Peptides against a protein of PDB entry 4XPM. Designs and how they scored, part 34

Target 1, 160 residues: chain A of PDB entry 4XPM
Amino acid sequence: VMLHSKNVKGFLENTLKPYDLHSVDFKTSSLQSSMIITATNGGILSYATSNNDVPKNSINEINSVNNLKMMSLLIKDKWSEDENDTEEQHSNSCYPVEIDSFKTKIYTYEMEDLHTCVAQIPNSDLLLLFIAEGSFPYGLLVIKIERAMRELTDLFGYKL
Target 2, 67 residues: chain B of PDB entry 4XPM
Amino acid sequence: DIKGTIAFDTHGNVIESTGVGSQRIEDIGDLSKVTLDAEGFAQVQGDSLLVHLYKRNDITLAVYTSA

## One batch from the design tools (peptide; made by RFdiffusion4, then SolubleMPNN)

Design b1_p11_5_s4 (from b1_p11_5, 5 letters changed)
Fold by OpenDDE base, seed 2:
Structure b1_p11_5_s4 (fold): chain B 160 residues (1-160), chain C 67 residues (1-67), chain A 11 residues (1-11)
Amino acid sequence: as target 1 above (160 residues)
Amino acid sequence: as target 2 above (67 residues)
Amino acid sequence: SIIDELLEALF
């Protein structure tokens, strides 16, 4: 099934679900947000949030969306810098991964008190971005985003 | 009885932590250096706790129990 | 094994 805009949003909404690791009695919160953004300008193509439902066109909704836009831009800029920085690519904040013979990198970034991770969808102009509370462990966040990207093969190679 | 757990990846980043493990994140540095047997298992004596180490597929799990 | 159960939940 090809990913249409509606399908993408539904996919992102599903990524918000928390981990419940029963074997060790560990459970996370839901992701705060999940987004697909452009690698060029940090523009949001699709997003999902676990925040309480806010009335449409309300000041609170606008502020929330604006905040996401700001975070998206900041993370894109940081990602872009790191993609041109060999040292950053060898730090513990960078995870090289290979999905179906396509190579990409997962970066973790602290944004104020939030834990974020971002990865370029392989060979594409798109980034997948997760934003979580500070209590969400980075190692688990990385696992989560890698598993999610494996389900986005339709977007591999997507160019703007 | 399990007093806590820590799971971490090859970068030393936490995957999960519970109980006393949540208070011993600093142990990851030392635990990552422990040599495991052929089954990916080791036991390490700590202060008053025994650490059971498991490693599978680049994930290490430390289970803390009474010594 | 507890590690196997963890892996099953993660992946």
Scores: peptide ipSAE 0.746, ipTM 0.953, DockQ to the pose 0.136
Fold by OpenDDE base, seed 1:
Structure b1_p11_5_s4 (fold): chain B 160 residues (1-160), chain C 67 residues (1-67), chain A 11 residues (1-11)
Amino acid sequence: as target 1 above (160 residues)
Amino acid sequence: as target 2 above (67 residues)
Amino acid sequence: SIIDELLEALF
C-alpha cells in the first residue's frame, strides 16, 4: 500500500492534536507544525500547521511557509551533523529506537523559543519533524513522534 | 491532596509537570536515584511535601502531596 | 493506579 499526498497530509494534521493527560490534569497545546522533509536537502514534501488564522495566499501565509522552510533546512543540517557525530548520538538529546526491527534515532533540538524533534523514517531518505511551543516538554515530544513513526510503515525504506 | 506532579523519562527529560512539580524540575536528578520496591513504588519525604514515586515502562511519575 | 492511567493516556 502506497501513501498518497492527501493521506500523508491528513496524517500530519492528526499529529498536531495535543495530549490531554487527565490523570495528572496536564494538557499540551497543539503542535505548531508537523512535516515530512527530505534527509538530503531538507525539502518539505508535506506539512501541516495549527496556525490557520492567516488568510490563504496572503503575505503572512507565505512568510509562515518560508519560515518553515528555513527551520526544516536548519534542522536537517543539524541532524546530518549529528548523524556523523558519535558523541552527539550519545547525548540525552538523542533517543535510539527500534520499530519493527528497524533502528532509527529521535533528536530533540531547541530552536529559539520552540521545541522541536526530528527522526529519520527507518531506512528512508525522509525525516519526520515536529515543531512545538516551548511549553511542550521534550520527553513527551519524543513519545509523540515515536508513536507517530510507528504509523508510517508504508514509508519505511522510501528512497528519493 | 495532590499539590503537583512530575513525569520524566530515562534521559531525565520531562514528560509532564503540574502544580508544584513545575517548580521542582531540579528534583529529577535525585528522584531518578531512589530505590523502588518490587512494584516500582517509593515514598520520599521532601521539605514540606511527600513525594509518591512510581516507575513503570521506563517512565517515572512523582506525585507531590502535603502528607 | 495513577501511573497506569498516565501510561494509558500516553500510549
Scores: peptide ipSAE 0.746, ipTM 0.953, DockQ to the pose 0.137
Fold by OpenDDE base, seed 3:
Structure b1_p11_5_s4 (fold): chain B 160 residues (1-160), chain C 67 residues (1-67), chain A 11 residues (1-11)
Amino acid sequence: as target 1 above (160 residues)
Amino acid sequence: as target 2 above (67 residues)
Amino acid sequence: SIIDELLEALF
């Protein structure tokens, strides 16, 4: 089944939803942003943001999008470095995972006061990127992105 | 009777924290070293709180109680 | 069990 652009956008919007762990009375904020970017250039192919109070096409919205572009580029660069760094791959910030016999890694990165995590969609030129507030625990963020990635099998093996 | 909780993964990163658990993140280092029984349970007496430990599927949950 | 309820919510 082909995953169309509008379906990807809707998927990313759904990932923004917070966790509500009733058994321990813990609830998170929504993700700030969720993106699919290129592993080569850090270009944004699709994105969703919880900040929907800004009028469309306003200068404030443009600035927000530009900020996302900057963050995606920086995270892509850090990810590229870590993929070639054995020490970084064995740190507590790297989670090797396997989905349907495909191996990939989830990395967590502190970006200013934000918590981020990124993972290469298996065997593809694409990265999935979550950006959350600093109050969003990294362990939970990793669980969230792994679950999301398991739903993106249509993008496995995607090459630009 | 629960005063707080901490859940963490095998990397020692927090999954969730509530109540007094939010103020005891530093306990993760010691809690990760506790030997659990065959069912993944243990109890550890703290300074003034009892910690009930549960580990299952690479996730550890610490529940803090007064007794 | 509280751990089971947590796991159910996480996954």
Scores: peptide ipSAE 0.745, ipTM 0.953, DockQ to the pose 0.137
Fold by OpenDDE base, seed 4:
Structure b1_p11_5_s4 (fold): chain B 160 residues (1-160), chain C 67 residues (1-67), chain A 11 residues (1-11)
Amino acid sequence: as target 1 above (160 residues)
Amino acid sequence: as target 2 above (67 residues)
Amino acid sequence: SIIDELLEALF
């Protein structure tokens, strides 16, 4: 089953759901945003946000979308820099992972008071990007995005 | 009688923290150096708390209890 | 064990 645009949106919306770790009585907030962006330009191909209280076409919605666009560009730029920096790739903010024999890297970035995590969909021109509140632990965010990436096999090798 | 927990990965990044564990994130550095037994378990006596360490699948869980 | 329960919730 191939992922279509509507399916991608639904997938991203599902990633917003929080973790509830009953065994240790720990629960997170929902992700603020989840996006698929281009690795080339940082353009947003699809996104989901937990803030659904803003009326459509309102100035607040426009500002919110513009903010996402800005964040995606900034994170893409940082990701691109790190992909060309061997030292950054060996920092504790970089997680090399392998999914179905495909290799990729997960990066964590602090953006103002937010915790973000980005990963290149294996062999593709696409990045998966999570944005969470500062209370969302980075280690958990990494686990979350890795698990999500495993569900995007249809996009492996996707070129623009 | 758990007073708190910390779970962290091999990079030392927090996976979760609760209770007193949330105030002891700085313990990760030392806890990551503790030698575990064959079952991936160890106990470390801290100040007034006992730390029960579990490691499995690259995840370490520290459970804080009263000493 | 408690760690097993945690792992089950994470993955």
Scores: peptide ipSAE 0.747, ipTM 0.953, DockQ to the pose 0.136

Design b1_p11_6_s1 (from b1_p11_6 with S1D)
Fold by OpenDDE base, seed 5:
Structure b1_p11_6_s1 (fold): chain B 160 residues (1-160), chain C 67 residues (1-67), chain A 11 residues (1-11)
Amino acid sequence: as target 1 above (160 residues)
Amino acid sequence: as target 2 above (67 residues)
Amino acid sequence: DLDLPTPEEAL
């Protein structure tokens, strides 16, 4: 089943849910944001946020949206640099993974007090980006985004 | 295929870390809550990463491997 | 091509 625009938003919203640690009574906080952005320009194609209590058209909303734009662009830039840097690809912040014979990499980045991770949707011009609070362990964040990408097979190979 | 390790004590203090473990020190809080079997072993599963826990005395060793 | 939302639609 092809993932359409309406489904993308719903998918991202679903990724916001906390991560339950296997076999323990522990779960993370919800993700702050989940995004699909372009690998070329860092443009936001779709996003979801857990902070829905912000009134629309408020200064806080505008700042939030602007912040997401800035973060997405910044992370895209860092990702792009890392993709062209052999050393960075071998760092502890890079996790190569393979999904259904498609290879990609997951990168973790600290953005201010937030924990983020980003991964190129395999063979596509798209990046999946998770933004979480500092209390969200990077290890679990990596697992979460990997699992999420497994549900985006329809986007594999997507070109702008 | 080991990708990294974390060794920590009962207080959650890092004793040693290697590989990807060095980037996942914050996982100690979660790992410390994992119920270990009678031999001090446990596993926390991910699709791409598997954490093997082994506790002996005051030290817990977490080994990160491919799933 | 997949029907993805535009940035304007997403925001």
Scores: peptide ipSAE 0.049, ipTM 0.585, DockQ to the pose 0.015
Fold by OpenDDE base, seed 3:
Structure b1_p11_6_s1 (fold): chain B 160 residues (1-160), chain C 67 residues (1-67), chain A 11 residues (1-11)
Amino acid sequence: as target 1 above (160 residues)
Amino acid sequence: as target 2 above (67 residues)
Amino acid sequence: DLDLPTPEEAL
């Protein structure tokens, strides 16, 4: 299956949707942002944001993108450190998971008042990153990102 | 509006707590006995809060909201 | 095969 950049963008946009529970009258807020970034440099390869009411090419849009760049770099650095730290890998903020016999880890990070989670796409140089409001429970973020990664099998093993 | 959360394992150990959940760890005993639906979800009315339960992979998440 | 944008194109 060929995955075009347009399809990746569309996928990330779909991940922004609230976690809607059908059995109870409860749903989360939308994700603030969803990104695929490089594990090597923290560069953003693709992203989606729920705040689309900013004029294109405006100063506000540029600032928003710059904030995403900064956040992706910080999270990448923290992730890299944790991947080389046995204690951090055994903390309650690290969730080892297995998808189709491929192992990866999901990390949750608090970034100011935001809740974030990041996971390496199995055997790849890519990270999937979700950014949500503080009202989004980490447990649900973990479930959400795990389910999302199951739809990204074409990216498994992708090297830059 | 979420007021807090508690995540706990099958042994009742706290994995995570936030907001009012941090003050209601004792609720785990009762919450662990709640019958969940086929999807692993349930709703329980508390004193003044509604508790939404979500269980996946032996981890239960309790989300406290206004009733 | 994957056709991902470069960082410069994505931002």
Scores: peptide ipSAE 0.054, ipTM 0.710, DockQ to the pose 0.017
Fold by OpenDDE base, seed 1:
Structure b1_p11_6_s1 (fold): chain B 160 residues (1-160), chain C 67 residues (1-67), chain A 11 residues (1-11)
Amino acid sequence: as target 1 above (160 residues)
Amino acid sequence: as target 2 above (67 residues)
Amino acid sequence: DLDLPTPEEAL
Protein backbone atom coordinates (compact mmCIF):
# COMPACT_ATOMS: atom_id res chain seq x y z
CA VAL B 1 0.00 0.00 0.00
CA MET B 2 1.34 3.37 -1.03
CA LEU B 3 1.43 6.14 1.55
CA HIS B 4 0.46 9.38 -0.15
CA SER B 5 1.63 12.82 0.89
CA LYS B 6 -1.80 13.74 2.20
CA ASN B 7 -1.74 10.72 4.48
CA VAL B 8 1.64 11.75 5.84
CA LYS B 9 0.36 15.25 6.47
CA GLY B 10 -2.66 13.86 8.27
CA PHE B 11 -0.45 11.65 10.38
CA LEU B 12 1.72 14.57 11.42
CA GLU B 13 -1.34 16.61 12.29
CA ASN B 14 -2.49 13.81 14.53
CA THR B 15 0.85 13.75 16.35
CA LEU B 16 0.23 17.34 17.45
CA LYS B 17 -2.23 16.11 20.06
CA PRO B 18 -1.20 16.34 23.71
CA TYR B 19 0.37 13.42 25.51
CA ASP B 20 -2.32 12.09 27.82
CA LEU B 21 -1.95 9.37 30.41
CA HIS B 22 -5.75 9.06 30.39
CA SER B 23 -6.08 7.63 33.89
CA VAL B 24 -4.90 10.70 35.77
CA ASP B 25 -5.59 14.40 35.41
CA PHE B 26 -2.43 15.14 33.51
CA LYS B 27 -1.79 15.96 29.89
CA THR B 28 0.74 18.06 28.03
CA SER B 29 0.17 20.92 25.68
CA SER B 30 -0.13 20.26 21.97
CA LEU B 31 3.03 20.11 19.95
CA GLN B 32 3.89 23.31 18.18
CA SER B 33 5.02 21.45 15.11
CA SER B 34 5.67 17.99 13.73
CA MET B 35 7.84 17.40 10.69
CA ILE B 36 9.42 14.84 8.46
CA ILE B 37 12.72 16.19 7.19
CA THR B 38 15.62 14.82 5.21
CA ALA B 39 18.62 13.55 7.11
CA THR B 40 20.85 14.67 4.26
CA ASN B 41 20.15 18.39 4.15
CA GLY B 42 17.40 19.10 6.66
CA GLY B 43 14.81 19.85 4.02
CA ILE B 44 11.19 19.65 5.10
CA LEU B 45 9.20 17.01 3.24
CA SER B 46 6.04 17.36 5.32
CA TYR B 47 4.97 19.34 8.34
CA ALA B 48 2.08 20.22 10.62
CA THR B 49 1.65 23.10 13.06
CA SER B 50 -0.81 23.66 15.88
CA ASN B 51 -1.10 27.41 15.34
CA ASN B 52 -3.19 27.67 12.21
CA ASP B 53 -4.66 31.05 13.01
CA VAL B 54 -2.27 32.86 10.72
CA PRO B 55 -3.81 33.99 7.44
CA LYS B 56 -2.51 32.14 4.42
CA ASN B 57 0.11 33.85 2.31
CA SER B 58 0.57 36.49 4.97
CA ILE B 59 3.91 37.82 6.06
CA ASN B 60 3.43 36.08 9.38
CA GLU B 61 2.87 32.74 7.69
CA ILE B 62 6.00 33.17 5.63
CA ASN B 63 7.96 34.03 8.73
CA SER B 64 6.56 31.00 10.50
CA VAL B 65 7.52 28.70 7.65
CA ASN B 66 10.96 30.25 7.50
CA ASN B 67 11.35 29.67 11.21
CA LEU B 68 10.49 26.01 10.75
CA LYS B 69 13.05 25.76 7.98
CA MET B 70 15.66 27.30 10.21
CA MET B 71 14.92 25.04 13.15
CA SER B 72 14.82 22.00 10.90
CA LEU B 73 18.23 22.78 9.50
CA LEU B 74 19.74 23.53 12.89
CA ILE B 75 18.41 20.34 14.43
CA LYS B 76 19.57 18.31 11.45
CA ASP B 77 23.04 19.74 11.91
CA LYS B 78 23.04 18.91 15.62
CA TRP B 79 21.80 15.42 14.86
CA SER B 80 24.46 14.89 12.23
CA GLU B 81 27.17 15.95 14.63
CA ASP B 82 25.87 13.67 17.36
CA GLU B 83 25.65 10.72 14.99
CA ASN B 84 29.37 11.15 14.46
CA ASP B 85 30.15 11.55 18.16
CA THR B 86 30.28 8.43 20.32
CA GLU B 87 30.24 10.47 23.50
CA GLU B 88 27.05 12.28 22.54
CA GLN B 89 25.41 8.99 21.73
CA HIS B 90 25.96 7.96 25.33
CA SER B 91 24.67 11.19 26.84
CA ASN B 92 21.41 11.56 28.71
CA SER B 93 19.97 13.29 25.65
CA CYS B 94 20.26 10.20 23.48
CA TYR B 95 17.82 7.31 23.72
CA PRO B 96 18.57 4.13 21.78
CA VAL B 97 15.41 2.33 20.75
CA GLU B 98 14.48 -0.75 18.77
CA ILE B 99 11.32 -1.06 16.72
CA ASP B 100 10.61 -4.42 15.11
CA SER B 101 14.31 -5.27 15.18
CA PHE B 102 15.22 -1.92 13.62
CA LYS B 103 17.56 0.19 15.70
CA THR B 104 17.45 3.98 15.88
CA LYS B 105 18.23 6.75 18.32
CA ILE B 106 16.10 9.54 19.73
CA TYR B 107 17.75 12.85 20.57
CA THR B 108 16.38 15.71 22.64
CA TYR B 109 17.52 19.28 22.05
CA GLU B 110 16.78 22.53 23.79
CA MET B 111 16.05 25.20 21.21
CA GLU B 112 15.82 28.47 23.07
CA ASP B 113 12.72 28.00 25.22
CA LEU B 114 11.39 25.10 23.15
CA HIS B 115 11.75 21.39 23.72
CA THR B 116 12.56 19.40 20.61
CA CYS B 117 12.94 15.72 19.86
CA VAL B 118 14.30 14.11 16.71
CA ALA B 119 14.82 10.56 15.50
CA GLN B 120 15.90 8.90 12.31
CA ILE B 121 13.20 6.74 10.84
CA PRO B 122 14.94 3.37 10.82
CA ASN B 123 17.25 2.73 7.87
CA SER B 124 15.86 5.76 6.05
CA ASP B 125 16.98 9.16 4.84
CA LEU B 126 14.23 10.71 6.93
CA LEU B 127 14.04 12.28 10.37
CA LEU B 128 10.92 12.72 12.46
CA LEU B 129 11.00 15.98 14.40
CA PHE B 130 8.74 17.20 17.21
CA ILE B 131 8.81 20.75 18.52
CA ALA B 132 7.00 21.53 21.76
CA GLU B 133 6.77 24.21 24.41
CA GLY B 134 9.12 24.14 27.34
CA SER B 135 6.36 22.74 29.52
CA PHE B 136 6.43 19.47 27.58
CA PRO B 137 8.66 17.03 29.49
CA TYR B 138 11.49 15.53 27.47
CA GLY B 139 10.73 12.09 28.82
CA LEU B 140 7.21 12.26 27.47
CA LEU B 141 8.44 13.63 24.15
CA VAL B 142 10.69 10.60 23.83
CA ILE B 143 7.82 8.22 24.48
CA LYS B 144 5.61 10.14 22.08
CA ILE B 145 8.06 10.08 19.20
CA GLU B 146 8.87 6.41 19.74
CA ARG B 147 5.21 5.50 19.58
CA ALA B 148 4.75 7.69 16.54
CA MET B 149 7.60 5.99 14.71
CA ARG B 150 5.96 2.64 15.31
CA GLU B 151 3.16 3.90 13.07
CA LEU B 152 5.58 4.80 10.27
CA THR B 153 6.81 1.33 9.37
CA ASP B 154 6.02 2.04 5.73
CA LEU B 155 8.77 4.64 5.79
CA PHE B 156 11.40 2.30 7.17
CA GLY B 157 14.20 2.00 4.68
CA TYR B 158 12.97 4.95 2.62
CA LYS B 159 15.74 6.47 0.52
CA LEU B 160 15.63 9.74 -1.38
CA ASP C 1 10.33 22.34 34.99
CA ILE C 2 9.33 18.70 34.94
CA LYS C 3 12.31 16.40 35.38
CA GLY C 4 10.53 13.07 35.17
CA THR C 5 7.46 10.99 35.89
CA ILE C 6 6.37 7.67 37.35
CA ALA C 7 2.98 6.10 36.82
CA PHE C 8 2.09 3.16 39.07
CA ASP C 9 -0.92 1.12 40.12
CA THR C 10 -2.34 0.28 43.54
CA HIS C 11 0.09 -2.61 43.88
CA GLY C 12 3.06 -0.38 43.27
CA ASN C 13 3.70 -1.80 39.83
CA VAL C 14 5.32 0.60 37.39
CA ILE C 15 3.12 1.39 34.43
CA GLU C 16 5.62 3.78 32.87
CA SER C 17 8.44 6.10 33.86
CA THR C 18 10.29 8.98 32.25
CA GLY C 19 13.31 11.11 33.03
CA VAL C 20 14.52 11.05 36.61
CA GLY C 21 11.50 8.95 37.49
CA SER C 22 13.09 6.02 35.76
CA GLN C 23 15.91 6.20 38.28
CA ARG C 24 13.65 6.65 41.30
CA ILE C 25 11.35 3.65 41.12
CA GLU C 26 12.20 3.02 44.76
CA ASP C 27 10.18 6.11 45.67
CA ILE C 28 6.94 4.28 44.91
CA GLY C 29 6.92 2.69 48.33
CA ASP C 30 6.84 6.04 50.06
CA LEU C 31 4.70 7.81 47.49
CA SER C 32 1.98 5.18 47.75
CA LYS C 33 1.56 6.02 51.42
CA VAL C 34 1.03 9.74 50.90
CA THR C 35 -2.41 11.03 51.83
CA LEU C 36 -4.09 12.67 48.87
CA ASP C 37 -6.70 15.40 48.97
CA ALA C 38 -10.29 15.02 47.85
CA GLU C 39 -9.30 15.55 44.23
CA GLY C 40 -6.54 12.97 44.39
CA PHE C 41 -3.64 15.40 44.53
CA ALA C 42 -0.66 15.92 46.79
CA GLN C 43 2.81 17.39 46.83
CA VAL C 44 5.82 15.89 48.53
CA GLN C 45 9.24 17.39 48.91
CA GLY C 46 11.99 14.90 48.16
CA ASP C 47 15.59 16.03 48.31
CA SER C 48 16.06 18.65 45.58
CA LEU C 49 12.89 17.71 43.72
CA LEU C 50 9.24 18.37 44.39
CA VAL C 51 6.92 15.48 43.62
CA HIS C 52 3.41 16.19 42.41
CA LEU C 53 1.03 13.28 42.87
CA TYR C 54 -2.12 12.77 40.85
CA LYS C 55 -4.33 9.76 41.41
CA ARG C 56 -7.44 8.78 39.50
CA ASN C 57 -8.94 5.42 38.61
CA ASP C 58 -6.45 3.64 40.87
CA ILE C 59 -3.47 4.92 38.87
CA THR C 60 -1.04 7.37 40.44
CA LEU C 61 1.16 9.72 38.47
CA ALA C 62 4.17 11.21 40.18
CA VAL C 63 5.63 14.25 38.46
CA TYR C 64 9.08 15.34 39.56
CA THR C 65 9.87 19.04 39.27
CA SER C 66 12.61 21.33 40.47
CA ALA C 67 10.08 23.58 42.15
CA ASP A 1 5.92 2.67 -1.33
CA LEU A 2 5.73 6.30 -0.28
CA ASP A 3 4.59 9.31 -2.26
CA LEU A 4 6.13 12.32 -0.57
CA PRO A 5 6.23 15.79 -2.03
CA THR A 6 9.42 17.59 -2.81
CA PRO A 7 10.56 20.06 -0.20
CA GLU A 8 9.45 22.89 -2.44
CA GLU A 9 6.00 21.39 -2.87
CA ALA A 10 5.57 20.69 0.83
CA LEU A 11 6.09 24.33 1.77
Scores: peptide ipSAE 0.052, ipTM 0.631, DockQ to the pose 0.016
Fold by OpenDDE base, seed 2:
Structure b1_p11_6_s1 (fold): chain B 160 residues (1-160), chain C 67 residues (1-67), chain A 11 residues (1-11)
Amino acid sequence: as target 1 above (160 residues)
Amino acid sequence: as target 2 above (67 residues)
Amino acid sequence: DLDLPTPEEAL
């Protein structure tokens, strides 16, 4: 299956949905943002945001995009550092996972008052990044991103 | 704020867990005995954490908070 | 196969 840019965008938009067990009266807020970025330099390849009330081409939209750029770069840098730090890889903020025999790690990071999690798409130059409000539990973010990663098998091994 | 969660079924099987909930699976035995209100909700004060219980369709979610 | 936009195109 060929993944087109529109398909990726649609996928990321779908990940914005709250975490909901459906079987109980509990759900999180929507994700603030969901992105696929490069592991090399933190460049954004695709993104989705829950705040769509900002007028197109407005200064607020530009500022929002710039903020995403900054966030992605900062998280990429932190991720890169942790990937080269054995102690950080064994901290409570690192979750090793295996998907279809491919290994990857999920990291959680506090970014100001936001909760974020990031994971390298297995054997790829790509990172999947979720940004949520502080009310979104890290554990649920981890579950959410792991489940999302399982739907991105076509990106496994993708090199830039 | 939320410190963790545990979701379990009527048999006490863990469906999922997060945060401190992952370290407190043994709490399921006691949590399963808690009487819920008509809406399927309850709160239980633990050692240092408050546990919020939500049950619907025989699935219970325990949410651990500091207060 | 994948058809992703460039970072510039995506933003």
Scores: peptide ipSAE 0.055, ipTM 0.638, DockQ to the pose 0.016

Design b1_p11_6_s2 (from b1_p11_6 with S1M)
Fold by OpenDDE base, seed 4:
Structure b1_p11_6_s2 (fold): chain B 160 residues (1-160), chain C 67 residues (1-67), chain A 11 residues (1-11)
Amino acid sequence: as target 1 above (160 residues)
Amino acid sequence: as target 2 above (67 residues)
Amino acid sequence: MLDLPTPEEAL
C-alpha cells in the first residue's frame, strides 16, 4: 500500500481529536499540533494544526509555521540527547514500548506552557510529535501517541 | 477543569505527578485498590475533587478535576 | 510504499 503525503496529512489531522475517556466524564482538548519530522535534522515532513483560523499566506501563518519548525528542531535535539544518555532513558519521562515486535521509546517534554510527546517510528529516521496544551495529561499523550504509531506500520524501517 | 494528575505503576511507584497530584501522592494506596471497569476506567469522589482513573497495561493515570 | 516530501518540499 502506497502512503501518499495527503494520506499522511489526513492521518495527522485525525490525531488532533481530543482523547475521550469513554467510561468516565472526561475529555481532553484537541492537540495543538501533530507532526512527522526527521530524526536527523528535525525537518518537518508533514504536519497538522488545530488552529486553522489563520489566513493562508499571511504573515501569521508564516510565523506559525516557523514556530513549528523551531519546536521541531528543539525537540529533536532534546530527543537526540536523551537517546544518547542512559540516565535519561531510565527517567520517568521515558516510556519503552513494543509494537509488533518493534521496540521504540516515547518521551514527554514540557515546552514552556505546552505538553509535548515524541516517539521514533520503529527502526526509522522519523519521529512522531504531538503538541498539546498544558491541561493535556502526559499519561494520556503517551497512550495516544502509542495508539497512533500502531497505525503507521508502513513507516517502520523508513530511511531517508 | 484539570487540577492535577498522578501516574503510577503496579507497585505504586510514581511515574509522573502534576498540580494537586504532586501533593496527593499518598492517595496512590487507595487509588490502587479501586475496581476498574472492563475498559480500565473508574471515577472516585474525593474530599473536594473527582478522580478519574485510567489503567493501561501496568500504568494507572489519575486525573483530578473539580467536578 | 511511502510517498513523502522532503523537509524542504514539505514547507
Scores: peptide ipSAE 0.024, ipTM 0.709, DockQ to the pose 0.016
Fold by OpenDDE base, seed 2:
Structure b1_p11_6_s2 (fold): chain B 160 residues (1-160), chain C 67 residues (1-67), chain A 11 residues (1-11)
Amino acid sequence: as target 1 above (160 residues)
Amino acid sequence: as target 2 above (67 residues)
Amino acid sequence: MLDLPTPEEAL
């Protein structure tokens, strides 16, 4: 299946769903946001949010988008620093993974009271970014983003 | 503050693990012996972490927290 | 190559 911009948006919307094993009485909240951003400058290429109660074209929507822009930039900067720091790559906040023989790393970052998780789409100039409430366990975010990236093979190797 | 998780079946097989749970797979032996309440829940105090147990349909999720 | 929107178009 070839991924187009609309398909990517729909994919990100689907990632907003809570993490649920279905086999135990435990369920997370929905993600606040899910984004694909550039590794180069943190620009948002696509995004989805769970809070759709904000009227379109309202000042609140603009503020929300601006907040996402800020978050994406900050996380990209932190990610960039960590990619050049051997110690950070061996911390408990870094999870190396391999998908279809492609290697990447998943990072978790606390942003204020939010839990975030970011990973470079293998061999690409793109990052996948999840933002969740503080009640969302980091470990479950990691599992969630890993599983999500396995569905983005068409973006592997994507260069800007 | 959640530090990690372990999900395991009735045979003690790891279904998934996260965070500190990935380093405490050996706890499954003890956790599997814990008596759960009628709703399938329990709490167990470990060495430094509190473990919250959730069981349904023969799958147990252990959530490690600082308190 | 995938057709991705520009950052401005995506927002």
Scores: peptide ipSAE 0.023, ipTM 0.606, DockQ to the pose 0.016
Fold by OpenDDE base, seed 5:
Structure b1_p11_6_s2 (fold): chain B 160 residues (1-160), chain C 67 residues (1-67), chain A 11 residues (1-11)
Amino acid sequence: as target 1 above (160 residues)
Amino acid sequence: as target 2 above (67 residues)
Amino acid sequence: MLDLPTPEEAL
């Protein structure tokens, strides 16, 4: 299915849902945010947040968006550094994965008290970024983002 | 803070693992012997980590935390 | 070509 702007936003909104282990009494919190950003500049192309109570065009919304912009930039910078660091690519915070013969890496980062993970959409100039509370296990974030990327095949190879 | 997880079945087979849990598969032997409460929960101190156990529908989830 | 939103459209 071709992903248009509406579809991308809807997709990101769906990624906010908790990771629910139905076989046991364990469920994560919802993601705080989910974003597609540029690998080059960390610019946000699309995003979703769990807090939708802020009126549009309000000062609070602007501040929230600005915070996301800052976080995306910081994570992009860290990601860029790690992509150029062989040691970091072999750390326990880097997960190489293969999706339909396309290779990518998933990185986990602690951002203050938040748990984040980011992955380059295979062969693209895009990064998928999840931001969660500290109660969200990194390993589950990795699984979540890996599975999410499998649904973004239309974005594979996307260049800016 | 959660450091990792292991999910395993009644036979001790790994269903899924994450984080430090992926490096502690050998813990399943001991974890499987832990007596769970009526709700399928238990906590066990293991090494430097606290293990939270959740069991439902023949699957046990072990969550490793620092506290 | 994918129709991705601009940053402005995403906001």
Scores: peptide ipSAE 0.025, ipTM 0.598, DockQ to the pose 0.016
Fold by OpenDDE base, seed 1:
Structure b1_p11_6_s2 (fold): chain B 160 residues (1-160), chain C 67 residues (1-67), chain A 11 residues (1-11)
Amino acid sequence: as target 1 above (160 residues)
Amino acid sequence: as target 2 above (67 residues)
Amino acid sequence: MLDLPTPEEAL
């Protein structure tokens, strides 16, 4: 099955939804943004944002997109450094995971007052990146991104 | 690898569990006694699994990993 | 097969 760009965008939009616990009245905020970026240069291939109240083609929209580009690049750089550092791969901010026999790692990063989570889509040149408010627990971000990656099997092994 | 999770309240009641966490509900007694850092996090070495703890708003989340 | 936009097209 072919994944078109519109399908990827729709998927990312769906990941913005809060994480709900089943038994109690507790849910997170929505993600601020969800992105697929390149592991090579941090370029954004697709993205979704929860704050869609900004008029299109406005200065505020441009600034928002530029901010996403900046964060994407910074996180990609951090990820690249950690992937080349055995010690960082064993830190409390690194979560090894296995999906259908494919191994990858989930990293959590504090970006100012934001909570971020990033993972390489297995055997691909792509990273999945979640950006949330500081109120979003890291543990739940990790679970959320793992579950999201399980829905992206068509992207496994994708090379640019 | 993430092997499972447990979410529990201040009374030790299970809110949610997945994977190996569903088989390790008895760990809540010990996990509830762990001292958390200033951010509400802790890490506890188990038998063969590492447990990552986070507590916020009276809910504790335990994530079980192999490393 | 995957049909992703280029970075320039996505933004």
Scores: peptide ipSAE 0.023, ipTM 0.609, DockQ to the pose 0.016

